Peptides against a protein of PDB entry 1ZZD. Designs and how they scored, part 117

Target 1, 109 residues: chain A of PDB entry 1ZZD
Amino acid sequence: FQVVNPYLLRDLVDLGIWDEGMKQYLITQNGSIQGLPNVPQELKDLYKTVWEISQKTIINMAADRSVYIDQSHSLNLFLRAPTMGKLTSMHFYGWKKGLKTGMYYLRTQ

## One batch from the design tools (peptide; made by RFdiffusion4, then SolubleMPNN)

Design b2_p27_6_s4 (from b2_p27_6, 10 letters changed)
Fold by OpenDDE base, seed 3:
Structure b2_p27_6_s4 (fold): chain B 109 residues (1-109), chain A 27 residues (1-27)
Amino acid sequence: as target 1 above (109 residues)
Amino acid sequence: DKEKEELLKFVEENKEEYEKNLEELEK
């Protein structure tokens, strides 16, 4: 799994650049968008990676989750994340703002 | 695109809570 901020995904959708290629890019780049030329610098600054969080730990601590499997056999998990106090690290600087709301997991089968 | 719809639905449903969390962090 690759964890990403759901609002990052929203922003990418709003930019009109969200597609399967982008999804695969995020998985390959461990959630980083720093190398994308078609993303505004403001968003890059907002969603800089900070610390790696155990994927399993996040899943286990999630209060709620929704699962979606698309036609490309990608599994998308919408997880209501644990409280900030339960996390020792964060993937994105901007994650703090939404940790109690949820996080998004990307994976491809 | 169902994936996009589900994603946006998730964001929309959690927007209020997200904003509350943001406000809490900014205290």
Scores: peptide ipSAE 0.091, ipTM 0.624, DockQ to the pose 0.033
Fold by OpenDDE base, seed 2:
Structure b2_p27_6_s4 (fold): chain B 109 residues (1-109), chain A 27 residues (1-27)
Amino acid sequence: as target 1 above (109 residues)
Amino acid sequence: DKEKEELLKFVEENKEEYEKNLEELEK
């Protein structure tokens, strides 16, 4: 599975490039969009730090929060942002710069 | 695309809460 910023996904949708291929790309690229030629550099900069944060750490920090589950086409999990109680300074820095929101959980179909 | 619709729905419905939570974290 892969954790991504839900606003990143929204931005990809707004760009009209979100599809199953993009979903699989994000999973295989550990959430990185840096290699996508059809994504503006400003978005790459905005979400650059996402893959620099441990997937396990992000999940652990957000696991105790509310979860939205969508099983319409695949298992998708939407997690609310974690509180500072489980964050170190470094993790918060990465969270603030890279995630900024809740967590979107991607799984292959 | 139902998945796409659910994604957008979730983002829009929870955006304010996410931003509020982030602001609280930054205090």
Scores: peptide ipSAE 0.044, ipTM 0.568, DockQ to the pose 0.030
Fold by OpenDDE base, seed 1:
Structure b2_p27_6_s4 (fold): chain B 109 residues (1-109), chain A 27 residues (1-27)
Amino acid sequence: as target 1 above (109 residues)
Amino acid sequence: DKEKEELLKFVEENKEEYEKNLEELEK
Protein backbone atom coordinates (compact mmCIF):
# COMPACT_ATOMS: atom_id res chain seq x y z
CA PHE B 1 0.00 0.00 0.00
CA GLN B 2 0.98 3.59 -0.66
CA VAL B 3 -0.85 6.86 -0.12
CA VAL B 4 -0.79 9.46 -2.90
CA ASN B 5 -2.39 12.88 -3.16
CA PRO B 6 -5.06 12.80 -5.89
CA TYR B 7 -3.91 16.15 -7.23
CA LEU B 8 -0.41 14.74 -7.57
CA LEU B 9 -1.83 11.94 -9.68
CA ARG B 10 -3.58 14.50 -11.85
CA ASP B 11 -0.39 16.51 -12.22
CA LEU B 12 1.58 13.44 -13.23
CA VAL B 13 -1.05 12.56 -15.82
CA ASP B 14 -1.02 16.12 -17.14
CA LEU B 15 2.75 15.92 -17.48
CA GLY B 16 2.31 12.78 -19.55
CA ILE B 17 4.56 10.70 -17.32
CA TRP B 18 1.98 8.50 -15.60
CA ASP B 19 2.29 4.80 -16.37
CA GLU B 20 2.76 1.46 -14.64
CA GLY B 21 6.40 2.29 -14.01
CA MET B 22 5.47 5.53 -12.29
CA LYS B 23 2.94 3.74 -10.12
CA GLN B 24 5.53 1.21 -9.00
CA TYR B 25 8.02 4.00 -8.40
CA LEU B 26 5.64 5.81 -6.07
CA ILE B 27 4.95 2.61 -4.17
CA THR B 28 8.62 1.82 -3.67
CA GLN B 29 9.48 5.42 -2.77
CA ASN B 30 6.71 5.87 -0.19
CA GLY B 31 4.94 8.48 -2.30
CA SER B 32 8.00 10.64 -2.89
CA ILE B 33 8.59 12.29 -6.25
CA GLN B 34 11.77 14.05 -5.18
CA GLY B 35 13.95 11.66 -7.12
CA LEU B 36 12.18 12.14 -10.45
CA PRO B 37 14.22 14.25 -12.87
CA ASN B 38 11.32 14.85 -15.24
CA VAL B 39 9.11 16.53 -12.62
CA PRO B 40 9.21 20.34 -12.29
CA GLN B 41 10.79 21.63 -9.10
CA GLU B 42 7.66 23.55 -8.17
CA LEU B 43 5.74 20.27 -7.95
CA LYS B 44 8.48 18.71 -5.85
CA ASP B 45 8.25 21.65 -3.47
CA LEU B 46 4.48 21.45 -3.36
CA TYR B 47 4.38 17.77 -2.43
CA LYS B 48 7.54 17.64 -0.32
CA THR B 49 5.59 17.36 2.93
CA VAL B 50 3.96 14.16 1.72
CA TRP B 51 7.36 12.49 1.73
CA GLU B 52 8.20 13.77 5.20
CA ILE B 53 5.24 12.24 7.02
CA SER B 54 4.69 8.62 7.95
CA GLN B 55 2.53 7.14 5.22
CA LYS B 56 1.90 4.03 7.29
CA THR B 57 0.54 6.14 10.13
CA ILE B 58 -1.84 7.92 7.78
CA ILE B 59 -3.05 4.63 6.35
CA ASN B 60 -3.72 3.18 9.78
CA MET B 61 -5.68 6.25 10.82
CA ALA B 62 -7.92 6.35 7.77
CA ALA B 63 -11.52 6.81 8.84
CA ASP B 64 -13.63 6.60 5.71
CA ARG B 65 -13.38 5.04 2.28
CA SER B 66 -15.00 7.64 0.07
CA VAL B 67 -14.34 6.26 -3.40
CA TYR B 68 -13.00 3.03 -4.84
CA ILE B 69 -11.89 1.81 -8.24
CA ASP B 70 -11.87 -1.91 -8.90
CA GLN B 71 -10.58 -2.79 -12.34
CA SER B 72 -8.95 -5.79 -13.94
CA HIS B 73 -5.76 -3.77 -14.24
CA SER B 74 -2.82 -3.97 -11.85
CA LEU B 75 -3.73 -0.64 -10.27
CA ASN B 76 -6.27 -0.52 -7.46
CA LEU B 77 -7.32 2.90 -6.19
CA PHE B 78 -9.47 4.16 -3.37
CA LEU B 79 -9.78 7.51 -1.61
CA ARG B 80 -9.73 7.70 2.16
CA ALA B 81 -9.70 10.47 4.72
CA PRO B 82 -7.76 10.06 7.95
CA THR B 83 -9.17 10.93 11.34
CA MET B 84 -7.74 14.36 12.06
CA GLY B 85 -8.22 14.03 15.79
CA LYS B 86 -5.89 11.05 15.93
CA LEU B 87 -3.02 12.67 14.06
CA THR B 88 0.00 14.14 15.79
CA SER B 89 0.82 17.81 15.35
CA MET B 90 3.40 16.94 12.75
CA HIS B 91 1.06 14.71 10.80
CA PHE B 92 -1.72 17.27 10.97
CA TYR B 93 0.58 19.96 9.65
CA GLY B 94 1.66 17.64 6.88
CA TRP B 95 -1.95 16.93 6.05
CA LYS B 96 -2.81 20.61 5.77
CA LYS B 97 0.23 21.36 3.65
CA GLY B 98 0.30 18.41 1.29
CA LEU B 99 -2.58 16.02 1.89
CA LYS B 100 -5.54 18.34 2.44
CA THR B 101 -7.01 17.14 -0.84
CA GLY B 102 -7.19 13.56 0.39
CA MET B 103 -5.28 10.41 -0.42
CA TYR B 104 -5.42 7.60 -2.91
CA TYR B 105 -4.41 4.17 -1.76
CA LEU B 106 -2.33 2.48 -4.43
CA ARG B 107 -1.88 -1.27 -4.48
CA THR B 108 -1.16 -4.04 -6.93
CA GLN B 109 -3.74 -6.73 -7.56
CA ASP A 1 -4.15 5.58 -22.64
CA LYS A 2 -7.42 4.22 -21.32
CA GLU A 3 -6.17 3.78 -17.76
CA LYS A 4 -4.93 7.37 -17.59
CA GLU A 5 -8.23 8.72 -18.84
CA GLU A 6 -10.24 6.66 -16.39
CA LEU A 7 -8.03 7.69 -13.48
CA LEU A 8 -8.26 11.37 -14.34
CA LYS A 9 -12.01 11.19 -14.81
CA PHE A 10 -12.47 9.39 -11.51
CA VAL A 11 -10.43 11.97 -9.61
CA GLU A 12 -12.29 14.93 -11.06
CA GLU A 13 -15.74 13.41 -10.62
CA ASN A 14 -15.20 12.64 -6.94
CA LYS A 15 -13.05 15.60 -5.90
CA GLU A 16 -15.82 17.89 -4.70
CA GLU A 17 -17.53 15.30 -2.55
CA TYR A 18 -14.25 14.15 -1.05
CA GLU A 19 -13.19 17.68 -0.17
CA LYS A 20 -16.50 18.32 1.54
CA ASN A 21 -16.14 15.18 3.62
CA LEU A 22 -12.58 16.15 4.47
CA GLU A 23 -13.69 19.58 5.62
CA GLU A 24 -16.15 18.04 8.04
CA LEU A 25 -13.48 15.77 9.47
CA GLU A 26 -11.19 18.72 10.09
CA LYS A 27 -13.81 20.57 12.18
Scores: peptide ipSAE 0.031, ipTM 0.534, DockQ to the pose 0.028
Fold by OpenDDE base, seed 4:
Structure b2_p27_6_s4 (fold): chain B 109 residues (1-109), chain A 27 residues (1-27)
Amino acid sequence: as target 1 above (109 residues)
Amino acid sequence: DKEKEELLKFVEENKEEYEKNLEELEK
């Protein structure tokens, strides 16, 4: 699965560019939209991460609690929030500057 | 699109919690 900012998902839907291809792209690109030509630069800037924090690291720092939902096209969404107790200063800074909020992780069943 | 609608609904239902958690993390 891949970690994605929930507001990014909303913005992609609002732009009308969310589809199965987009979902798969995010999965293969570790949640990055920087390489997408049809995304406004302002949006890319908004969701840039200062640090290259691995998805695994982010997941490990997340709270144990999560929200799991199933949607059409075999898409599963998970909601997690990081805990300060598990974050280093560098990772916390990267989180604030990049992800900013909690995270979803997307997977295809 | 049903998937898009459900995704947006999920985001809207949970954004408040995320924002709250962010504020707590920033303290």
Scores: peptide ipSAE 0.040, ipTM 0.561, DockQ to the pose 0.029

Design b2_p27_7_s1 (from b2_p27_7, 9 letters changed)
Fold by OpenDDE base, seed 2:
Structure b2_p27_7_s1 (fold): chain B 109 residues (1-109), chain A 27 residues (1-27)
Amino acid sequence: as target 1 above (109 residues)
Amino acid sequence: ADFSDEEVEKLLKELEEELEKLKKLLE
């Protein structure tokens, strides 16, 4: 299990704010940088974890991309016998779909 | 897909790659 995203680590090093204290902070915050005052907001927005995304946002993305429809049976299985791995994968999948859409719009705009 | 541990790792890797691509688009 990698607590710190490798790309986040790179960016923190580039910002010159990576140190042992930062490492310990991220460990206690499960990799979240949202509470750090010395991190640019743009970076905070970029590196939001799946746990920092509202359930409403996840549901909206899933509905927009038919994830709940296409994965309805899988979702039901997860709800009947939820595990951390299954729930995490579900959130990652939803977030991935959102990221792809975001990237598409960035290229289009 | 049943979202096994292996699939979790795969999705995480793909997510990180997509984030990197998004970051580059914003630079």
Scores: peptide ipSAE 0.022, ipTM 0.364, DockQ to the pose 0.135
Fold by OpenDDE base, seed 5:
Structure b2_p27_7_s1 (fold): chain B 109 residues (1-109), chain A 27 residues (1-27)
Amino acid sequence: as target 1 above (109 residues)
Amino acid sequence: ADFSDEEVEKLLKELEEELEKLKKLLE
């Protein structure tokens, strides 16, 4: 399925590390690049705060085999300055959905 | 918003329950 984030794609392509393996990694990590050792910390910091979308959105879009990363979602989270409770809930939601409905499926796509 | 206040409360409750179960298994 297609993962659509033009800004992340641009930066990863510029680094020369974009490939199908990277794409699948992002899906399994709910869009996060924080765990990648070959990505500069500057980019990790950027997407941590601005461009990473919620796990709920990523999982739902991936399940439809069409991952459209809407910039409005990440922007809303950034602007609202979500509480720790909301962040914890989003993390747990993504974890549960991965285990119960589609993590294996997503890893094979 | 990704989660309503009601959804957040529900998910936090579920998280607390699961964590408690795991803690008991490790005792």
Scores: peptide ipSAE 0.026, ipTM 0.402, DockQ to the pose 0.184
Fold by OpenDDE base, seed 1:
Structure b2_p27_7_s1 (fold): chain B 109 residues (1-109), chain A 27 residues (1-27)
Amino acid sequence: as target 1 above (109 residues)
Amino acid sequence: ADFSDEEVEKLLKELEEELEKLKKLLE
């Protein structure tokens, strides 16, 4: 699973295009809105660079089902310098926040 | 940073405590 960027969610809601169909689309596109014809280009350009956010924020959003995107994969995290302690802490933090599904893949930046 | 060294240590301590509790229950 992955989470929707809170600012992206806001903008999609403001555009009036947020629905179950949009949610499912984002799942298949790994959160990308680049292929959506009903999204202004300026927003597409904005979220090309606004994708990277705090991993703690991502975990917090994942705990909120309202912004949760359920897919076959587990939560993906992006770390610049992962350590074993940090990974363990992230997993435990997610568990404490109600994320019972383990981390599927860790991406290093 | 998402997790400071202090926060990491805190979380690890909590994890260790919970694991110990679970182990005790399973003995």
Scores: peptide ipSAE 0.027, ipTM 0.415, DockQ to the pose 0.322
Fold by OpenDDE base, seed 3:
Structure b2_p27_7_s1 (fold): chain B 109 residues (1-109), chain A 27 residues (1-27)
Amino acid sequence: as target 1 above (109 residues)
Amino acid sequence: ADFSDEEVEKLLKELEEELEKLKKLLE
């Protein structure tokens, strides 16, 4: 499914950082890459949106990067351990809870 | 970009399904 700007997707793929964790992170952040530590600043500047201009929004995005890192690692573990179905379900449930809260804050600044 | 909570949940479900398919390939 398409969740980001197609040009951004291309750039992320070219950087070799596109994965399932990245996909989930971008979903939670409405396509924003501002909070990602592994993305060059040049790309962040290029793909800024009106919602990401405020300092408050940028700070919030940066604060959420730890969630991205943790979730991406967890996803990798699940791929390597396919027998951990129940744990995977719990992980995604927790992710959804965090996502809902995050989306609320992004919408209200 | 703006996603409703429902849209986000749908996307997550699709991602979970993709993950499950990959898991089965590794069994």
Scores: peptide ipSAE 0.014, ipTM 0.287, DockQ to the pose 0.025

Design b2_p27_7_s2 (from b2_p27_7, 9 letters changed)
Fold by OpenDDE base, seed 4:
Structure b2_p27_7_s2 (fold): chain B 109 residues (1-109), chain A 27 residues (1-27)
Amino acid sequence: as target 1 above (109 residues)
Amino acid sequence: ADFTEEEEKKLLEELEEELKKLEELLE
C-alpha cells in the first residue's frame, strides 16, 4: 500500500520535515519511516508498518475506538487467522478512521 | 467484515483524498 498514517503525518509536520519529497519517500516505502535519519528513534518505534506490527498494534495506532466497535468481530477473526490481506484491510481501515478523527479535531479548532 | 480487493482499492482512493485534505489543513 501507499498510504501515510495520519498521526505520523502530524508528527512529521510538527518536526518540520514534512514536504512533497517526504511524502513520496513514504509512499515508496509503504509508509515506513525506519530508514529516515532525521526522525527520532522514539518516533520510529511508535510508527511501524504492517510488516513490523501485529494486527492489534495497527488498531491501537489508529487510536479510534470506533474501529474497535465497528470491527470487533472482524478483529477477532483476524487474530485467529491473520493473513496479509486481512492485515492490509485493517491497516487501511484504521488509517481511514484515524484521518476522519484527525480532520474532525482540526476543523473544530 | 473482510474487504475484497476492489473494496481495498476504493478505500485507498478515499484515504488518499482524505489525506490530501488533512495535508492542506496542516499547512
Scores: peptide ipSAE 0.019, ipTM 0.332, DockQ to the pose 0.026
Fold by OpenDDE base, seed 3:
Structure b2_p27_7_s2 (fold): chain B 109 residues (1-109), chain A 27 residues (1-27)
Amino acid sequence: as target 1 above (109 residues)
Amino acid sequence: ADFTEEEEKKLLEELEEELKKLEELLE
């Protein structure tokens, strides 16, 4: 099971580049869009940061709660200083939903 | 970084508030 950020999906749809190939690409890249040449750099920067936090957070939750909190602190700093307005807000919201799902699966395994 | 339990609690509360604001923006 892999969670795709719904706001990333929306952005890709809005760009007109979402298709089955893109879906498979994201699956193989664990949600990363960094390698896509047809995505604006601004979006790459935004989703790169949140993606990295998300992956590290999920891993750290399983390994060490204190490390998880460290990642949460970093996330909080990003939330307090949003530089990309509503787009950033939507991305973080999507991240939250994905994280919750991840936590559920970690607990059930 | 290492946080005390109290610091962790405060951080989580702040995160929840920020996330709530984000949710409201999406309504």
Scores: peptide ipSAE 0.010, ipTM 0.232, DockQ to the pose 0.032
Fold by OpenDDE base, seed 5:
Structure b2_p27_7_s2 (fold): chain B 109 residues (1-109), chain A 27 residues (1-27)
Amino acid sequence: as target 1 above (109 residues)
Amino acid sequence: ADFTEEEEKKLLEELEEELKKLEELLE
């Protein structure tokens, strides 16, 4: 079971470029949008990753770790003054948030 | 560029710690 970063999903929907094809592409690219020509560079920079980590490892860590940002206000502050560290953490948080949602669906269905 | 599963785990733990610090800073 795989899920898409919820913040990336929001941004792609707002751009009007989200569809099933995009979803499948992201899954095959482990969530990376860096190779998409129709995505603004500003968005690519926002979701740039420092490390290439396997989805399996991320899932395992996200499943048993509780460290996350639960306040939308805090998220906004991250974006106002982004540093490389903040962007990396934001990416991880977004991915983990999506995984938690996925886990919820697995438990309830 | 390529990491072992153990290395990936360490990196993720580092990211989680960093995220926690950022949360505390923003509160």
Scores: peptide ipSAE 0.015, ipTM 0.244, DockQ to the pose 0.089
Fold by OpenDDE base, seed 1:
Structure b2_p27_7_s2 (fold): chain B 109 residues (1-109), chain A 27 residues (1-27)
Amino acid sequence: as target 1 above (109 residues)
Amino acid sequence: ADFTEEEEKKLLEELEEELKKLEELLE
């Protein structure tokens, strides 16, 4: 079992394409969505940083429990009372935090 | 993609379930 970026997971769910097959694909591809034909190019560009990060680094980011859990709890709070406004805010906030964290670990790994 | 309110709710529930699994894994 490999840890999937929770923000990527959210976006895949929003597209309605998240399933067991997708999960296995991501595991095989070390979290990369670049090869998926049913994912908009805009989303591929958005998560290019994730594609450029090794799976080991992604796991290390997840292992940084404080940062990971903080982000996860934030998402959970939004999901408890989802509105269009909250979902939009969550999308941008989550992406921004995920990107910053990813870039940080890329520099340190 | 256009989802009904019910479909959106189900998708969000799936997301919550996956996030919960990840959190439990990190415990």
Scores: peptide ipSAE 0.009, ipTM 0.253, DockQ to the pose 0.023

Design b2_p27_7_s3 (from b2_p27_7, 11 letters changed)
Fold by OpenDDE base, seed 2:
Structure b2_p27_7_s3 (fold): chain B 109 residues (1-109), chain A 27 residues (1-27)
Amino acid sequence: as target 1 above (109 residues)
Amino acid sequence: ADFSDEEVEELLEELKKLEEEEKKEEE
């Protein structure tokens, strides 16, 4: 399965581009939207950092309950950007608390 | 950077502040 940020899903829905094809695409792209031509660059920039942090968090927390962020600049970005901070905090909070609703799980049909 | 559970809590606190700031801007 592929975990994605629920706000990403919201934004994709708001863009009117969310469908089964998009779902499958995200699964194949490990949740990255960077390759999508029909997504505004602003959203790509936002979710780039969030995606990088979230993916690493999922992997590391599953392994040893530690969060490793190898890109300090990414950390600085979400600490300075409220939007990124909000998205990241929701991810971290949900994951830490074991809230399955904090993340959306994409599965193939 | 490798964050311990304690460091994650601290980070979350900072992120919560940012969330409140964002919320204030949206209101």
Scores: peptide ipSAE 0.023, ipTM 0.418, DockQ to the pose 0.033; fails the geometry check
Fold by OpenDDE base, seed 3:
Structure b2_p27_7_s3 (fold): chain B 109 residues (1-109), chain A 27 residues (1-27)
Amino acid sequence: as target 1 above (109 residues)
Amino acid sequence: ADFSDEEVEELLEELKKLEEEEKKEEE
C-alpha cells in the first residue's frame, strides 16, 4: 500500500481531480504527483519535499511502526532556495498535522 | 495511532537537521 499526506488528498480534492483513477495513479507512482500536468508547480514542489521526507521518516521509524513502504524510488530531499522558507513552513505544518491526524493508506482494490 | 506531542517535536527536530545537511550539500 501507499502512504499519502492528508493535505495532498485535500489539495487534489480542491483541484477537482480526485477520483479512482487518481488514486490508482498515486499508488503506481509511490505517492508522487510530479507527473501530473494539471497540478500547479508550487504544489509539485511542496509535495515532492513532503513525499520524500515522509518516506525517509517512515523508513527510520519502521522498526516500531511496522509500516510497509515501496522503496523502489530514490529518497532525496528536495529543497529549492527561492521557496525554501515557505515550503519548509508548509511542510512542517502539514507534517505535524499529519502526525496528529494520521496518514492515509491507499490500497488497490 | 496518532503521534504524541513529544514524538512530533522529535520528528520535527530530525527534519530540521536533514534540511540543514541538504543545504550544505547543495552549496
Scores: peptide ipSAE 0.015, ipTM 0.323, DockQ to the pose 0.084
Fold by OpenDDE base, seed 1:
Structure b2_p27_7_s3 (fold): chain B 109 residues (1-109), chain A 27 residues (1-27)
Amino acid sequence: as target 1 above (109 residues)
Amino acid sequence: ADFSDEEVEELLEELKKLEEEEKKEEE
C-alpha cells in the first residue's frame, strides 16, 4: 500500500483537482506531483523540500521494518507486510514541523 | 507477516524521536 502525505491531499482538494483520476495518477507516479501541469510550482517546491529534509529520518525508521521508501520527488512510504486493518491504526507525524496527522492510503481496486 | 499493534506503536515512537532529533539539527 502507498502512504501519502495528508497535507498533499488537502492541497489537491483545495485546488479542486482531486478526483478518482488524480488518485490513479498518483498511484502510477508513486506519489509524485512534479509532473502535474495544474499544480503551482510553489507547491511542487514545497513538497520537494519536505521530501529532502525528511529523507534521512525516514530511511532510518525504515531500516529492518519491512518499509520501502520510494525515491521520487515527493515523500512516499510503501508498507509491504501489514493488512489494511493494521494500516488504519497507524498515525504518523506530519513531515512539516509541528504537524501530527494520520496518513492517506492509496491502492488500486 | 503483518505488523502487530506493538510493532506499530514502536514505529510511531521511533518516528517521533527521529523527527524531533532532525528538528533540533535544523534549528
Scores: peptide ipSAE 0.016, ipTM 0.354, DockQ to the pose 0.065
Fold by OpenDDE base, seed 5:
Structure b2_p27_7_s3 (fold): chain B 109 residues (1-109), chain A 27 residues (1-27)
Amino acid sequence: as target 1 above (109 residues)
Amino acid sequence: ADFSDEEVEELLEELKKLEEEEKKEEE
């Protein structure tokens, strides 16, 4: 499964490029958006470090990797201006705690 | 851009919907 940062999802939706094809692409690219030609470089830079560190963490942690979003709970993720630090913290926190909110695991099925 | 819990949840619901559609297509 591939973890997706909810703010990344938001940004992709805002760009109008989110669809099933994009979802599948992210799965094949381990969540990296670096190869997407239709994503602004600003966003690529923002999520690059987050992605890199997240991959390391995901691989090393024995947390449940089958965490699907639970719509019944609040995400508790309020960001007016997403920064590298906040995105990183949010992503790692969601993963470490096995939260069903704030994180989504992409799957092909 | 501002991100609220509600907005993120809506987006995740959309993602979930796409996932369900994919699953249905595979059946």
Scores: peptide ipSAE 0.016, ipTM 0.347, DockQ to the pose 0.049

Design b2_p27_7_s4 (from b2_p27_7, 8 letters changed)
Fold by OpenDDE base, seed 4:
Structure b2_p27_7_s4 (fold): chain B 109 residues (1-109), chain A 27 residues (1-27)
Amino acid sequence: as target 1 above (109 residues)
Amino acid sequence: ADFSDEEVEELLKELEEEEKEKLEKLL
């Protein structure tokens, strides 16, 4: 199944455009909001998917963050067959939670 | 802690539900 990024969910709600139709759209688009005309470009830039940026870039962003955060709590994610939606969700969730709760590593196997 | 793909999917599902519930309370 495909998961909606919690940050994206929040931002779409704040924009007043979140509904079941939007959720289904995101699922069919593998989490991409690039095709939505009513979303500010700033948000589109923020929520680029694996199709818009390299998976390596996403992993590097997560890894770079994890190097400089508290290691008291560690979360290591190893994905063999990651979906675009999953990677996107993990990236932003890991960003938020990693800063607050501990070290986050994202790896593809 | 290390997580398998299945564990990650379950975690993300739980997080989605939690965030949805929080947002629903705000609306």
Scores: peptide ipSAE 0.016, ipTM 0.292, DockQ to the pose 0.024
Fold by OpenDDE base, seed 2:
Structure b2_p27_7_s4 (fold): chain B 109 residues (1-109), chain A 27 residues (1-27)
Amino acid sequence: as target 1 above (109 residues)
Amino acid sequence: ADFSDEEVEELLKELEEEEKEKLEKLL
């Protein structure tokens, strides 16, 4: 169960801007850094692309695999009364699974 | 397993700190 993108965390630490405020910001922004004024645009562009790939991977895995369909159902239940923290956690959980098989899906497209 | 909102938020805090500590140790 992964709740933070390890590459994003690394980059934020390297920038020296990781703190409790940043942690809470990411929770409330569903992992997005697009609104941060102190983050380089190149980094924003990188994680915009990663976010898009992650969403496609999650959708593909949910469609193809029963175990991930079950996870998708849990996500749908969260959408009934969603909190940003819950959505963020589920997103990065899906992304972690996607990282294991995501390149496979990208090559098959 | 089903998580409550409170459980997810608490888990987020714990796991984020764990990952941060791991990365900081590697730097």
Scores: peptide ipSAE 0.018, ipTM 0.289, DockQ to the pose 0.049
Fold by OpenDDE base, seed 3:
Structure b2_p27_7_s4 (fold): chain B 109 residues (1-109), chain A 27 residues (1-27)
Amino acid sequence: as target 1 above (109 residues)
Amino acid sequence: ADFSDEEVEELLKELEEEEKEKLEKLL
């Protein structure tokens, strides 16, 4: 599941490195900025932590309830001017739907 | 899955605000 976090977007914009190329990079890297040389390490660490939290949440849910993700299908959601609240809701919605339909992608427009 | 959509929705709803706050605090 891929999420383009609005805070990440903000930070990348503030760094002046957000563009279509960066967007495509994040898509191909599942939202990871770890490989970007022009991003401060502290920011990488921050978003690594966010990713870890998300994964832990997924693991916890899977441990309590059997979670099945079918990788054969994908569902894409596109948001304009997303807020954290909206993205969170979409993340969980996408996760729920992803259990049935496959990989879920949340993309920012 | 062995759980209903309702069960999933309930679980996700319970976690949503907590995760939102965590993310907002980090970012």
Scores: peptide ipSAE 0.006, ipTM 0.229, DockQ to the pose 0.052
Fold by OpenDDE base, seed 1:
Structure b2_p27_7_s4 (fold): chain B 109 residues (1-109), chain A 27 residues (1-27)
Amino acid sequence: as target 1 above (109 residues)
Amino acid sequence: ADFSDEEVEELLKELEEEEKEKLEKLL
């Protein structure tokens, strides 16, 4: 399952193309809009850059929020105190982009 | 405490829906 970036959601809604079909497409494409014919190229270029920045943000967030990512077959996110606030932040930064596999676990420490 | 993929995904789906609702109110 891939969660839609809130900023991307905003832009897709603004374009009037957000629907269940679009949501399922994005899930299948791991959040990528690059293949969508009804999205302006300028927007594709914007979010291409945004996702590159997000990788750095995820790394920085891991250090800042006491997150440890395991090297196992699944992504294991270890947090000292996981809260809805942290989950919201992860959602905003597109945490799924850092997944090594489709399997993800959140653990408390 | 551990959160399974399914549990995390459900929470994030809820957040996504909340964000959508906020955007719909603004637009």
Scores: peptide ipSAE 0.016, ipTM 0.268, DockQ to the pose 0.018; fails the geometry check

